# Peptides against a protein of PDB entry 5TUV, part 22

Target 1, 107 residues: chain A of PDB entry 5TUV
Amino acid sequence: KEVIDRLRYLKAEIEDLELKERELDQQKLWLQQSIKNVMDDSINNRFSYVTHEDICNCFNGDTLLAIQAPSGTQLEVPIPEMGQNGQKKYQINLKSHSGPIHVLLIN
Target 2, 107 residues: chain B of PDB entry 5TUV
Amino acid sequence: AQECQNLEVERQRRLERIKQKQSQLQELILQQIAFKNLVQRNRHAEQQASRPPPPNSVIHLPFIIVNTSKKTVIDCSISNDKFEYLFNFDNTFEIHDDIEVLKRMGM

## One batch from the design tools (peptide; aimed at target 1 T73)

Design b2_p15_4_s1 (made by RFdiffusion4, then SolubleMPNN; from b2_p15_4, 6 letters changed)
Fold by OpenDDE base, seed 3:
Structure b2_p15_4_s1 (fold): chain B 107 residues (1-107), chain C 107 residues (1-107), chain A 15 residues (1-15)
Amino acid sequence: as target 1 above (107 residues)
Amino acid sequence: as target 2 above (107 residues)
Amino acid sequence: SISSERDEKFVTSLQ
C-alpha cells in the first residue's frame, strides 16, 4: 500500500538524518576544542584583548561597563523584582572560581 | 495514516535541528576567525608601537559589555566570597558578550 | 544580547 511505502521511506530518511545530526555533533565538539586550544595558546592569550576605542566604536549613547573575568565565570541575570522601596530591581550576578573579576568604566 | 503523519512531523523536527546545528557550526568558525584576526591586529599594533598597551587601557577576553542609560545608577558589591559580584541597576540594561563585540568590530 | 527585561532567570558561563 502507498501508506506502507511512505512509512518505509520516512523511517529510512529519519535514520539518515540521525547520522547527519551525529556528524554535526562531532564536528561541533572538534571545533570547540580547536577554539579552546587557539585561545589557550600563550601568544594568542597575550594578544587577546580589545581597546576602549574598540568598545566605544561598537556602542553609542550609553554608559558602558566592561567586565572581564576568567573563563568559566558564572553569569546570572535574575528576573527583575520589585524592591522594598517600590523600585524595580535589575541585577547581574557574577561568580568566578579561578580568579578576580575586573570592571572598567568605558563610557 | 496517523503513524505516517507522526513520522513526517519527526522528520521535519530533525531537519530543523540539523539546520540549527549547521548554523551553530558556522558561528563557531566565524568566532575562531574573528579571534585570530584580533590577535594578529594587536600583535602588529604592539610591534609598531614597540610596547604593549597600558594594562588598564585594554579589556582581556573573556569579557562582557553592559550598556545602560547614562542616567542609570549602578551599584556593585562583592560578597564574602571575594569572587562573587553583585551589580544593581535602577534601570534596564543590555549585556553583550565578547563574540558580539568582535562581530561589531568587523573582525 | 541579554536584556534585563526577561521573564526567566538567565544563567551562563563566560567562555
Scores: peptide ipSAE 0.532, ipTM 0.905, DockQ to the pose 0.957
OpenDDE base, seeds 1, 2, 4, 5: peptide ipSAE 0.525, 0.524, 0.524, 0.532; ipTM 0.906, 0.904, 0.906, 0.906

Design b2_p15_4_s2 (made by RFdiffusion4, then SolubleMPNN; from b2_p15_4, 8 letters changed)
Fold by OpenDDE base, seed 2:
Structure b2_p15_4_s2 (fold): chain B 107 residues (1-107), chain C 107 residues (1-107), chain A 15 residues (1-15)
Amino acid sequence: as target 1 above (107 residues)
Amino acid sequence: as target 2 above (107 residues)
Amino acid sequence: MISSERSEKFSTTLE
């Protein structure tokens, strides 16, 4: 029947899609590793920076904080809540476990 | 048949996942390109200047940027070991990762 | 981009 043929087709297609998905997963893995390797290269690492001007040009008119934190640092942005004075508190919580956090004010 | 419908739904789900993964892969490629371009730019700039930038004048990757209005009051509580930071803002803010910054820079 | 205007608490680990 037509239904049987459709079932066979769908099952075969799904199998092909599974293969494609696994291929993409592998590609992602390798690309991520490639990026890591490129960034960890001594020469690339030496030149892996942006300037204050770079940042300012991206965010004209704003006050900017540049935060450098070790990998594994926990970042939390809670829901803004009313403070004791009735003002909303907008917060960022950072907690590092492996090293100090560095903050730069960009103006 | 119901089985056909179920498989068609699954097929569509898989197709969407594949599409998403393809997009994510493209983003990773762009990230790598942007980073390489950044490194190249900085190498060339330092060659022209015949010196590296001052240590405190640049922001080394990885980093995040917090942007807020110039009118925003920012309070920061820091632990003694600088492992924990609590930022309080009296107004809204945005957080951007270094990847997005590189995009905005046109890298 | 992460906005301060949150409908739910945002938590992540910087990598």
Scores: peptide ipSAE 0.514, ipTM 0.901, DockQ to the pose 0.855
OpenDDE base, seeds 1, 3, 4, 5: peptide ipSAE 0.487, 0.502, 0.501, 0.505; ipTM 0.901, 0.900, 0.901, 0.901

Design b2_p15_4_s3 (made by RFdiffusion4, then SolubleMPNN; from b2_p15_4, 5 letters changed)
Fold by OpenDDE base, seed 3:
Parts: sequence; structure tokens; C-alpha cells
Structure b2_p15_4_s3 (fold): chain B 107 residues (1-107), chain C 107 residues (1-107), chain A 15 residues (1-15)
Amino acid sequence: as target 1 above (107 residues)
Amino acid sequence: as target 2 above (107 residues)
Amino acid sequence: MISSETSEPISFTLE
């Protein structure tokens, strides 16, 4: 009897949780679209940038590359492979379909 | 009962997913806020300067930041149309997206 | 943050 009651309770709770999860999914979709709309606005797009100073303030001591690419650009980081001299090779692959990629050396 | 145990596991799994989705939703909200703050900052700055920044002095979204040791040798192969890039590093590196940068900037 | 020390290939799209 106790087990049966527990089962009923759990099933009901799981159903409620499923509804909650769907609600969150819808909220996510809505917010994602909202973000896109804001970013795609011509005025916002004009001012959607950071400066070299901004980047330097975020990082210290390292070589910094800024890579700007259009939305939709594919980025891949393969598993490091052993090179000819026994040194691991670390790579970044970028492929854009809608425009050129720009690279800036920050420091 | 086995059924009770199974449902409890499922309940816990759903609870964790919901928690994760709630966190992700909050992250998206913060992203939108950060972007709006960035735009506002830049608009105000340009108004004060009465001109836009030089083209090569800013990094337009979307972008990524690659940081590596100053000792790291970086080689870059670029396609003729600059749509494809291959970066080779002789040492480890880190990639940070623009969202993370905005966070570090305090936006 | 993405590290170059990946156990699996990383692939994503800039948004």
C-alpha cells in the first residue's frame, strides 16, 4: 500500500516535471529569438564591438588572437596529433560561408 | 519495488535537467543584458568622441579570443578568399567566446 | 573556455 502510494506520487510528480521542462524549453526558444532580434538590429549591430583595451583587460601575460568571423562560421579543434618530431600539433580550423574571417593580434 | 526505484531515478534525472535548463536560461538573459550594455557603452563613447573608432581598433561580434603562451609559435594558413583558416600551434592554447569576454568585461 | 587538450574533436558554430 505504501509502495503503491509512492508510485502514484512519483508518476504524478514526473508528469508535472515534464510540463515544467517543456515550459523552460519554450522560454529558451523565445529568449534565443529575442537575442537574435536585438543583435540583428542595424543600430545595435553597428555598436556590437569590443576594443583592444577591453580584451587586454580580460587577459594577461599571453599572446592573444582575436578572430572575428560571420555568424555561422564553423570552428573545429581536432584532437592533438603527434607531429613529425614527436611534438603534438594543436590546431584550429575555421570555415566561413557568408564572409571573410578577420584576425587581429592583440599583444 | 523495482518500479519505484526506476521512477525515483527518472524523477531525479528530470530534476537535474530542469535545473540545468534554468541555469542556461539565466545565462541567456545575462548574455542579452551584457550585449545591451555593450551597445550602450559604445554609443555613448562614440558620441563623446564625435566619431567612430578606427576600423582595425575594434573587434566586431561574433568573435573568439585565442590565448596561448608568448613562447608559442603560431602558423596560419589562409585561403585566397579568407573564408578558410588553419591555425597551427606548437603548444597548448585556450579559446574564449565573445560571451565570456563580455562577462569578464563586467558588462 | 575551450582547451586545445581535447579528448574528442570539438566542433561548433559561431553565433
Scores: peptide ipSAE 0.444, ipTM 0.897, DockQ to the pose 0.950
OpenDDE base, seeds 1, 2, 4, 5: peptide ipSAE 0.436, 0.439, 0.432, 0.441; ipTM 0.897, 0.895, 0.896, 0.896

Design b2_p15_4_s4 (made by RFdiffusion4, then SolubleMPNN; from b2_p15_4 with S1M H6R D15Q)
Fold by OpenDDE base, seed 3:
Structure b2_p15_4_s4 (fold): chain B 107 residues (1-107), chain C 107 residues (1-107), chain A 15 residues (1-15)
Amino acid sequence: as target 1 above (107 residues)
Amino acid sequence: as target 2 above (107 residues)
Amino acid sequence: MISSERDEPISFSLQ
């Protein structure tokens, strides 16, 4: 029956797609490791920075804070809540486990 | 048949996931390229200047940029070891990661 | 880009 043939075809295609997904997953892992290795290289690490000018050129008209923290630093942005004074609270929580956090006011 | 329809839905879902994964891989490649370009730029610049930039004039990766209105009042609570930060804003803000900054820089 | 106006809390680690 046509339906049976369609079912067989779809099942086979899905199996092929599963293989493709696994391939992409492995490629992602490889590339992520490659990026990590490049960034962790001593020479690359020494030169892995941007300037105040770089940041100012990317953003206009606002107060800009640059927050530098070690890899793995946890960042949390809670849902804004109403404060006791009726003012809505906007927060950023940062927690580092491997080193200090540095904050720079850009403008 | 209902089974055929279910498999077609699954097939389509998998196709979309594959597309998303392919896009994510391309993004990672671009990140790696951007980082390498950044390093090369900075290395060349320091060679030309015959000195590194002042330590507080640059933002080392990884970092985030927080932008908010110039009228926004920002309060910060910091631990003595600078491992934990709590930022409070009286108005809305946006967070941009270093990857986005590198993109905006044209790296 | 992450906005302060969120429907859900965000928690992630810097890379």
Scores: peptide ipSAE 0.462, ipTM 0.902, DockQ to the pose 0.947
OpenDDE base, seeds 1, 2, 4, 5: peptide ipSAE 0.451, 0.449, 0.453, 0.453; ipTM 0.902, 0.899, 0.902, 0.901

Design b2_p15_5 (made by RFdiffusion4)
Pose (drawn by RFdiffusion4):
Structure b2_p15_5 (pose): chain A 104 residues (1-83, 87-107), chain B 106 residues (1-49, 51-107), chain P 15 residues (1-15)
Amino acid sequence: KEVIDRLRYLKAEIEDLELKERELDQQKLWLQQSIKNVMDDSINNRFSYVTHEDICNCFNGDTLLAIQAPSGTQLEVPIPEMGQKKYQINLKSHSGPIHVLLIN
Amino acid sequence: AQECQNLEVERQRRLERIKQKQSQLQELILQQIAFKNLVQRNRHAEQQARPPPPNSVIHLPFIIVNTSKKTVIDCSISNDKFEYLFNFDNTFEIHDDIEVLKRMGM
Amino acid sequence: SIHIHNPEKINFHEH
């Protein structure tokens, strides 16, 4: 039949696709690890910053609010319901205080 | 028969997912070279100049909140711990450290 | 704790 070996063919490709994903899952997991190792060298943390000019060049006009918090800080944004609509940001930081810079 | 329809849908799924994973994989690579160059760029600027800590500098990780000039922004801290509440009377946008690094080049 | 810099357009409320 046309269908029974449309199966055997498809069932012969997905393992190549399955192993490809396993490979891609391993590559991503120790690429992320290599990224974590670079952003926590003490020398590299020293220069891991951006200036006002950089932000202004990438954001034309308006009011800009820069919010800095430690890693793992959670940011929750509810739906714009009405109660006047509510536009709000719920920030939760367990590892430390947050720093807010008003960009001009 | 429906074992044929199930695997064709599953195949495209795996394909569409494996493709997106290869995309975020290179993005992660781009994230590292952009971070390395950003660090190298700041070291070079410090040899021609040190900028003060609370001003003119934003450390990673961070977010950029963009809203209109006529928008009022409120900051509330309550009795509950490890909580921050920002209110806007109008719409806003949130951008990440990764995107700003891309917008600046590297 | 919170640290706000250049708070000309930010209204702070403590509860």

Design b2_p15_5_s1 (made by RFdiffusion4, then SolubleMPNN; from b2_p15_5, 8 letters changed)
Fold by OpenDDE base, seed 4:
Structure b2_p15_5_s1 (fold): chain B 107 residues (1-107), chain C 107 residues (1-107), chain A 15 residues (1-15)
Amino acid sequence: as target 1 above (107 residues)
Amino acid sequence: as target 2 above (107 residues)
Amino acid sequence: EIHIYNPDKIRLTIS
């Protein structure tokens, strides 16, 4: 009796959770589109940048490279392999499809 | 009893997924806010300066930051099609996206 | 996200 009631309650709750999950999925989709729209706005795009000072304030002690590339650019870090001199290769491969890649040495 | 246990496990699983999705949604909201704050900051700064910053002094979104030791030797090569870039490092490195930078900036 | 170089292959898309 109590088990039956518990089963009914759990099933109803799970159904509500399913609805909630779908709601969140839709909200995520809408928010992603909203972000895209905001970033694609001509005025916002004009001011969508950081300065060298901004970067330097975020990181300390190391060499910093800033790589600016178009949206959709693919970045690959392959598994290290031994090089010609026995040195492991540490690489970053970039593939752009829509425009040039700009590299800046920050420090 | 076994069915109750199964449903309770399922309920908990769904609750965890919902929690994760809620967290992801909140992260997206923060990203949008950070971007808007960045734009506002830059608009205000340029208004006060009455001119845009020099082209080579800023990094336009989207971008990534590569962080490596000052001892690391870095070389870069560009493919024949000019859309592929290969960075070689003689040591390990870290990669940070623009979202992380905006967070560190307090945007 | 922050990515530390590791022995595994990493593929990212800049957006």
Scores: peptide ipSAE 0.124, ipTM 0.878, DockQ to the pose 0.041
OpenDDE base, seeds 1, 2, 3, 5: peptide ipSAE 0.099, 0.079, 0.077, 0.069; ipTM 0.877, 0.875, 0.876, 0.875

Design b2_p15_5_s2 (made by RFdiffusion4, then SolubleMPNN; from b2_p15_5, 8 letters changed)
Fold by OpenDDE base, seed 5:
Structure b2_p15_5_s2 (fold): chain B 107 residues (1-107), chain C 107 residues (1-107), chain A 15 residues (1-15)
Amino acid sequence: as target 1 above (107 residues)
Amino acid sequence: as target 2 above (107 residues)
Amino acid sequence: SITIVNPDKIRIIIS
């Protein structure tokens, strides 16, 4: 009796949670589309940039590379492995499919 | 009893997913706000200056920032079409996306 | 941020 009641309760709760999860999924989808639309707007796109000063203010004491790449560009960081000379290799692989990649050195 | 246990595990799993999705949704909202604030800032700045910034002084979204020690030696190999980049570092580095930069900027 | 010290393989799509 108690087990049966617990089963009914759990099933009902899971059903409610499924509805909530679907609602969140839909909200995420619409928000993502909204962001895309805002960013793709011609006026917004014209002003969608940061300055060298902005970057320098966010970071200090380091060598900074700014990599401009189109949306969809793939970035891969392999697990560091030992090289031929016995040192670990630290790498970044970039692959763009929709346009050239531009790299800026920021001092 | 086993069925109850299975459903309880499922319930907990769904609750955790919902929590994660709620957090992700909040982040997206903040991203959209940050972007809009960035656009407004830049538009206002250009109006005051009565000109756009120099082309080499700005970094257009989307972008990433790679920061490493000033002592780090960076080797870069570029494809002829500039669609592929291979960076080699002799030391560790950090990667930051444009979203994080906007956060650090207080957007 | 992603700190590259002893990471697993990372693959990110820039958006």
Scores: peptide ipSAE 0.127, ipTM 0.874, DockQ to the pose 0.038
OpenDDE base, seeds 1, 2, 3, 4: peptide ipSAE 0.059, 0.068, 0.118, 0.125; ipTM 0.870, 0.869, 0.874, 0.874; seed 3 fails the geometry check

Design b2_p15_5_s3 (made by RFdiffusion4, then SolubleMPNN; from b2_p15_5, 8 letters changed)
Fold by OpenDDE base, seed 3:
Structure b2_p15_5_s3 (fold): chain B 107 residues (1-107), chain C 107 residues (1-107), chain A 15 residues (1-15)
Amino acid sequence: as target 1 above (107 residues)
Amino acid sequence: as target 2 above (107 residues)
Amino acid sequence: SITIYNPENIRLTIS
């Protein structure tokens, strides 16, 4: 009897949690769309940039590459493998589908 | 009973997912705020300067930052249309997205 | 386009 009651309680709670999860999923969807709309606005798009100084202030002491690519650009970092010369391969693969990729060497 | 235990595990899993989704939602809100602040900053700066910045002096969103040692040798292969890039590094690197940069900027 | 300030350790190949 206690087990049966516990089962009923758990099932009911799980159902409530499922509803909550769906609610959050919907909220995320709406917020993502809102962000997209804001970013796609012509005025906002015109001013959606950072400067070299901004980047330099965020990072120190290293070589910094800034890679500007259209939304949807595929970025792949293969698992490092040993090359024929005994050196591990560290790679970044980029593939854009909607426009050119722009690269800036900051420092 | 085993059935109760299974449901309790499922309940806990759902609770964790809900918590994660709530956190992700908060992050999206912060991203939107950061973007709006960036736009406002840049718009105000250009108004004061009475001109836009030079094209190659800024990095337009979306972008990524690649950070590596000053000693790292970087080889880059680029397609003719600049839609595909292959970067080869002789050492490790870090990748940071524009969202992280905006966070570091305090936007 | 590509802007390079410190090209000493960067090799670019366009194909």
Scores: peptide ipSAE 0.110, ipTM 0.875, DockQ to the pose 0.542
OpenDDE base, seeds 1, 2, 4, 5: peptide ipSAE 0.096, 0.106, 0.102, 0.195; ipTM 0.875, 0.872, 0.874, 0.880; seed 5 fails the geometry check

Design b2_p15_5_s4 (made by RFdiffusion4, then SolubleMPNN; from b2_p15_5, 8 letters changed)
Fold by OpenDDE base, seed 1:
Structure b2_p15_5_s4 (fold): chain B 107 residues (1-107), chain C 107 residues (1-107), chain A 15 residues (1-15)
Amino acid sequence: as target 1 above (107 residues)
Amino acid sequence: as target 2 above (107 residues)
Amino acid sequence: SIHIYNPDRIRLIIS
C-alpha cells in the first residue's frame, strides 16, 4: 500500500517536472531569438563595440590581441604537440566563412 | 521497491536538469542586459563627443581576446582574403570571449 | 603565469 502510494506520487511529480522542463526549453529558445534580434538590429549593431581602454581595464600585464570575426567563425586550439624541432606548438586556427577577420594589438 | 528507487533516481536527474536550465536562462538574460547596457553607453559617449570613434580604436562584437606574456613571440599567417588566420605562440596563452569581457567591464 | 586555454574546448564557434 505504501509502495503503491509512493509510486503514484513519484509518477505525478515526474510528470510535473516534464512540463517544467518543456517550459524552460521554450523560454530558452525564445530568449535566444530575442538576443539575436537585438544584436542584429541596425542601431544596436552600430554601437556594439568595446574600446581599447575597456580591454586594458579587464586585463593586466599581458600582451593582448583582439580578434574580431563574424559570427560562425571557427576557432580551433590544437592540443600542444611537440614540433619537429622539439618545441611545443601553441597554436590558434581561425576560419571564417562569411567575412574577413580583423586583428588588433591592444598592448 | 526497485521501481520506486528507479523513479526517485529519475526524479533527481530531472531536478538537476531543471536547475541547470534555469541557470543557463539566467546567464542569457544577463548577456542580453550587458549588451543593451553597452549599446546605451556607446550611444551616450558618441553623443557627448559629437563623433564616432576612429575605426581602429574599437573592437566590434563578436570578438575574442587572446592574452599572453609580453615575452611571448607571436607569429601570424593570414590568407589573402583574411578568412583564415594561423597564430603560433612560443608559450602558453589564454582566450576570453566578448561575453566574459562585458562581465569584467561591469555591464 | 599564463595558462593554456582549456584543452577540452579545442574547437569553438565564435558567436
Scores: peptide ipSAE 0.080, ipTM 0.874, DockQ to the pose 0.038
OpenDDE base, seeds 2, 3, 4, 5: peptide ipSAE 0.046, 0.048, 0.065, 0.074; ipTM 0.869, 0.869, 0.870, 0.872; seed 3 fails the geometry check

Design b2_p15_6 (made by RFdiffusion4)
Pose (drawn by RFdiffusion4):
Structure b2_p15_6 (pose): chain A 104 residues (1-83, 87-107), chain B 106 residues (1-49, 51-107), chain P 15 residues (1-15)
Amino acid sequence: KEVIDRLRYLKAEIEDLELKERELDQQKLWLQQSIKNVMDDSINNRFSYVTHEDICNCFNGDTLLAIQAPSGTQLEVPIPEMGQKKYQINLKSHSGPIHVLLIN
Amino acid sequence: AQECQNLEVERQRRLERIKQKQSQLQELILQQIAFKNLVQRNRHAEQQARPPPPNSVIHLPFIIVNTSKKTVIDCSISNDKFEYLFNFDNTFEIHDDIEVLKRMGM
Amino acid sequence: SFSSNHDENYHFTLS
């Protein structure tokens, strides 16, 4: 039949696709780890910053609010319901205080 | 028969997913070289100049909140711990450290 | 990027 070996063929491709994903899952997990190791060298943390000019060049006009918090800080944004509509940002930081810079 | 329809849908799924994983994989690589160059760029600027800590500098990780000039922004801290509440009377946009690093080149 | 006009709760974590 045309269907029974449409199966055997498809069932012979997915394992190549399955192993490819396993490989891609391993590559991603120790690429992320190598990224974590670089951003926590003490020397590299010293220069891991951006200036006002950089932000202004990438955001034309308007009011800009820069919010800095430690890693793992959770940011929750609810739906713009009505109650006047509510546009709000819920910020939860357990590892430390947050720093807010008003860009001009 | 429906074991044929199930695997064709599953195949495309795996394909569409494996493709997106290869995309975020190179984005992660781009994230590292952009971070390395950003660090190298700041070291070079310090040899021609040190900028003060609370001003003119934003440390990673961070976010950028963009809204209209006529928008009022409120900041509230309550009795509950480890909580921050920002209110806007109008719409806003949130951008990440990764995107700003891309927008500036590397 | 994220826009405030949306139909679901948005959850993001800083990395």

Design b2_p15_6_s1 (made by RFdiffusion4, then SolubleMPNN; from b2_p15_6, 8 letters changed)
Fold by OpenDDE base, seed 3:
Structure b2_p15_6_s1 (fold): chain B 107 residues (1-107), chain C 107 residues (1-107), chain A 15 residues (1-15)
Amino acid sequence: as target 1 above (107 residues)
Amino acid sequence: as target 2 above (107 residues)
Amino acid sequence: SFSSETTEKFVYTLQ
């Protein structure tokens, strides 16, 4: 029956797609590890920075805060809520687990 | 049959996930390239200058950029160990990570 | 890019 044949075809294709997806997952993991290794290299780490000029060239004349923190630092922005004064509260919460956070004003 | 339709939906869902994963993989490759280019740029620049840049003139990875209006009032609460920060804004802001910055820099 | 005008809580980990 046509339906049976279609079912068989679809099941086989889905199986192939599953294999492809797993392949991509593995490639992602390998690449992520590669990136980590490159970034953790002592020489690369020494030169892993941008300048104030770099940042200014990327953005217009707004107030810019550069927040540098150790890898793994958590950033949270809660849903804006109306404050007691009728002003919405816009917040950023930062939590580092391994080192201090450094903030630079880029203006 | 209904089973065929269900499998068609599943097939399409898997195809979309694969597409997304392929895109993510490409982005990771670009990130690694951008980082390597950044390091190379900085190494060359320091070689030409025969000295490293001043410590407060550069932003080390990883970092984020917060963009807000010049009129925005920003309040910051910092823990004693500088491991925890709370930023309060009286207006909207945007956040950009270092990956986006490197892209904007053309790395 | 992330905008503070969001309807969802935003969580990000520096890497």
Scores: peptide ipSAE 0.582, ipTM 0.904, DockQ to the pose 0.967
OpenDDE base, seeds 1, 2, 4, 5: peptide ipSAE 0.574, 0.569, 0.576, 0.571; ipTM 0.904, 0.902, 0.904, 0.903

Design b2_p15_6_s2 (made by RFdiffusion4, then SolubleMPNN; from b2_p15_6, 7 letters changed)
Fold by OpenDDE base, seed 5:
Structure b2_p15_6_s2 (fold): chain B 107 residues (1-107), chain C 107 residues (1-107), chain A 15 residues (1-15)
Amino acid sequence: as target 1 above (107 residues)
Amino acid sequence: as target 2 above (107 residues)
Amino acid sequence: SFSSETNEKKIFTLE
């Protein structure tokens, strides 16, 4: 029956797609580890920085906060809520567990 | 048959996931390339200058950029150990990760 | 990019 043939085809295709997805997952994992290794290299780490000029060129006409923090630092932005003064609260919460946070103000 | 329809939906869902994962993989590749280019740029720049940049003139990875209007008032509360920061804004802001910055820099 | 004007709580982790 046509339906039976279609079922067989679909099942076989899904199996192939599962293999492809697993392959992509492994590639992603490998690449993520590769990136980490590259960034953790002593020489690369020494040169892993941007300048004030770099940042200013990327964002014109704004007040800029450059926040440098250790890996694993968590940044939380709550949903804006109405404050007691009738003004929405816009907030950022930062929490580091492995070192101090460094903030640069750029105008 | 309903089973056939279910499998067709599943097939399409998997195809979309694969497409998304392929895109994400490409982004990771670009991130790695951008980082390597950044390191190369900085190494070359320091060689030309025969000195490293001043300590407070650079922002080391990982970092984020917060941009807001120049009219925005920003209040900051810092913990004693500088491990925790609380930023309050009287207006909206945007957050950009270092990956996006590197993209904007053309790395 | 992320805008503060969102309808969802957002948590980022620096890597």
Scores: peptide ipSAE 0.446, ipTM 0.897, DockQ to the pose 0.959
OpenDDE base, seeds 1, 2, 3, 4: peptide ipSAE 0.432, 0.443, 0.445, 0.431; ipTM 0.897, 0.895, 0.897, 0.896

Design b2_p15_6_s3 (made by RFdiffusion4, then SolubleMPNN; from b2_p15_6, 7 letters changed)
Fold by OpenDDE base, seed 4:
Structure b2_p15_6_s3 (fold): chain B 107 residues (1-107), chain C 107 residues (1-107), chain A 15 residues (1-15)
Amino acid sequence: as target 1 above (107 residues)
Amino acid sequence: as target 2 above (107 residues)
Amino acid sequence: SFSSDTNEEKHYTLQ
């Protein structure tokens, strides 16, 4: 029967898709580790930077701050709320665990 | 049949997840390529200049870029923890990660 | 990228 054949086909395809999804999950983990290894390499780390010119070429017209911090630094942007003076509070909260945070004014 | 319809919905859901995961993998690949290109660019530039760039002229990864209006007042405070930083803005801002910057740079 | 002018708290971890 056509319905039975369709059911059989769909079940088989779903099994294949499950295998494919697991394959992709493993590839993601591998690639993430590969990226980490490349970035942690001493030579690569030495040259892992951008210039002020690079940033200026990417953005224009606004005040630009560059915030450099160690990997794992946590950033939080809370929901804007009204302050005591009626001014909305727009905030960035940073928490570093392993080193200093450096702030640069680009323009 | 209802079962056939259920399986077709499941198949489509899995196909969509796989598509999303494939896209995420491509992004990771591009990130790795961009980083490698950045390192190569910087190595070559320093070789040509026969010196590293001035310390305050570069932003080391990882970093974020904050852009806001030139009229925005920005205050920064450091907590007693010394690892916590609070930035206050009197207006809205945007945050861009280093990955986006590398993309904009064409790396 | 994301804007501060939203009704949701945002989090990011530098990598």
Scores: peptide ipSAE 0.528, ipTM 0.905, DockQ to the pose 0.942
OpenDDE base, seeds 1, 2, 3, 5: peptide ipSAE 0.523, 0.511, 0.523, 0.520; ipTM 0.904, 0.902, 0.904, 0.904

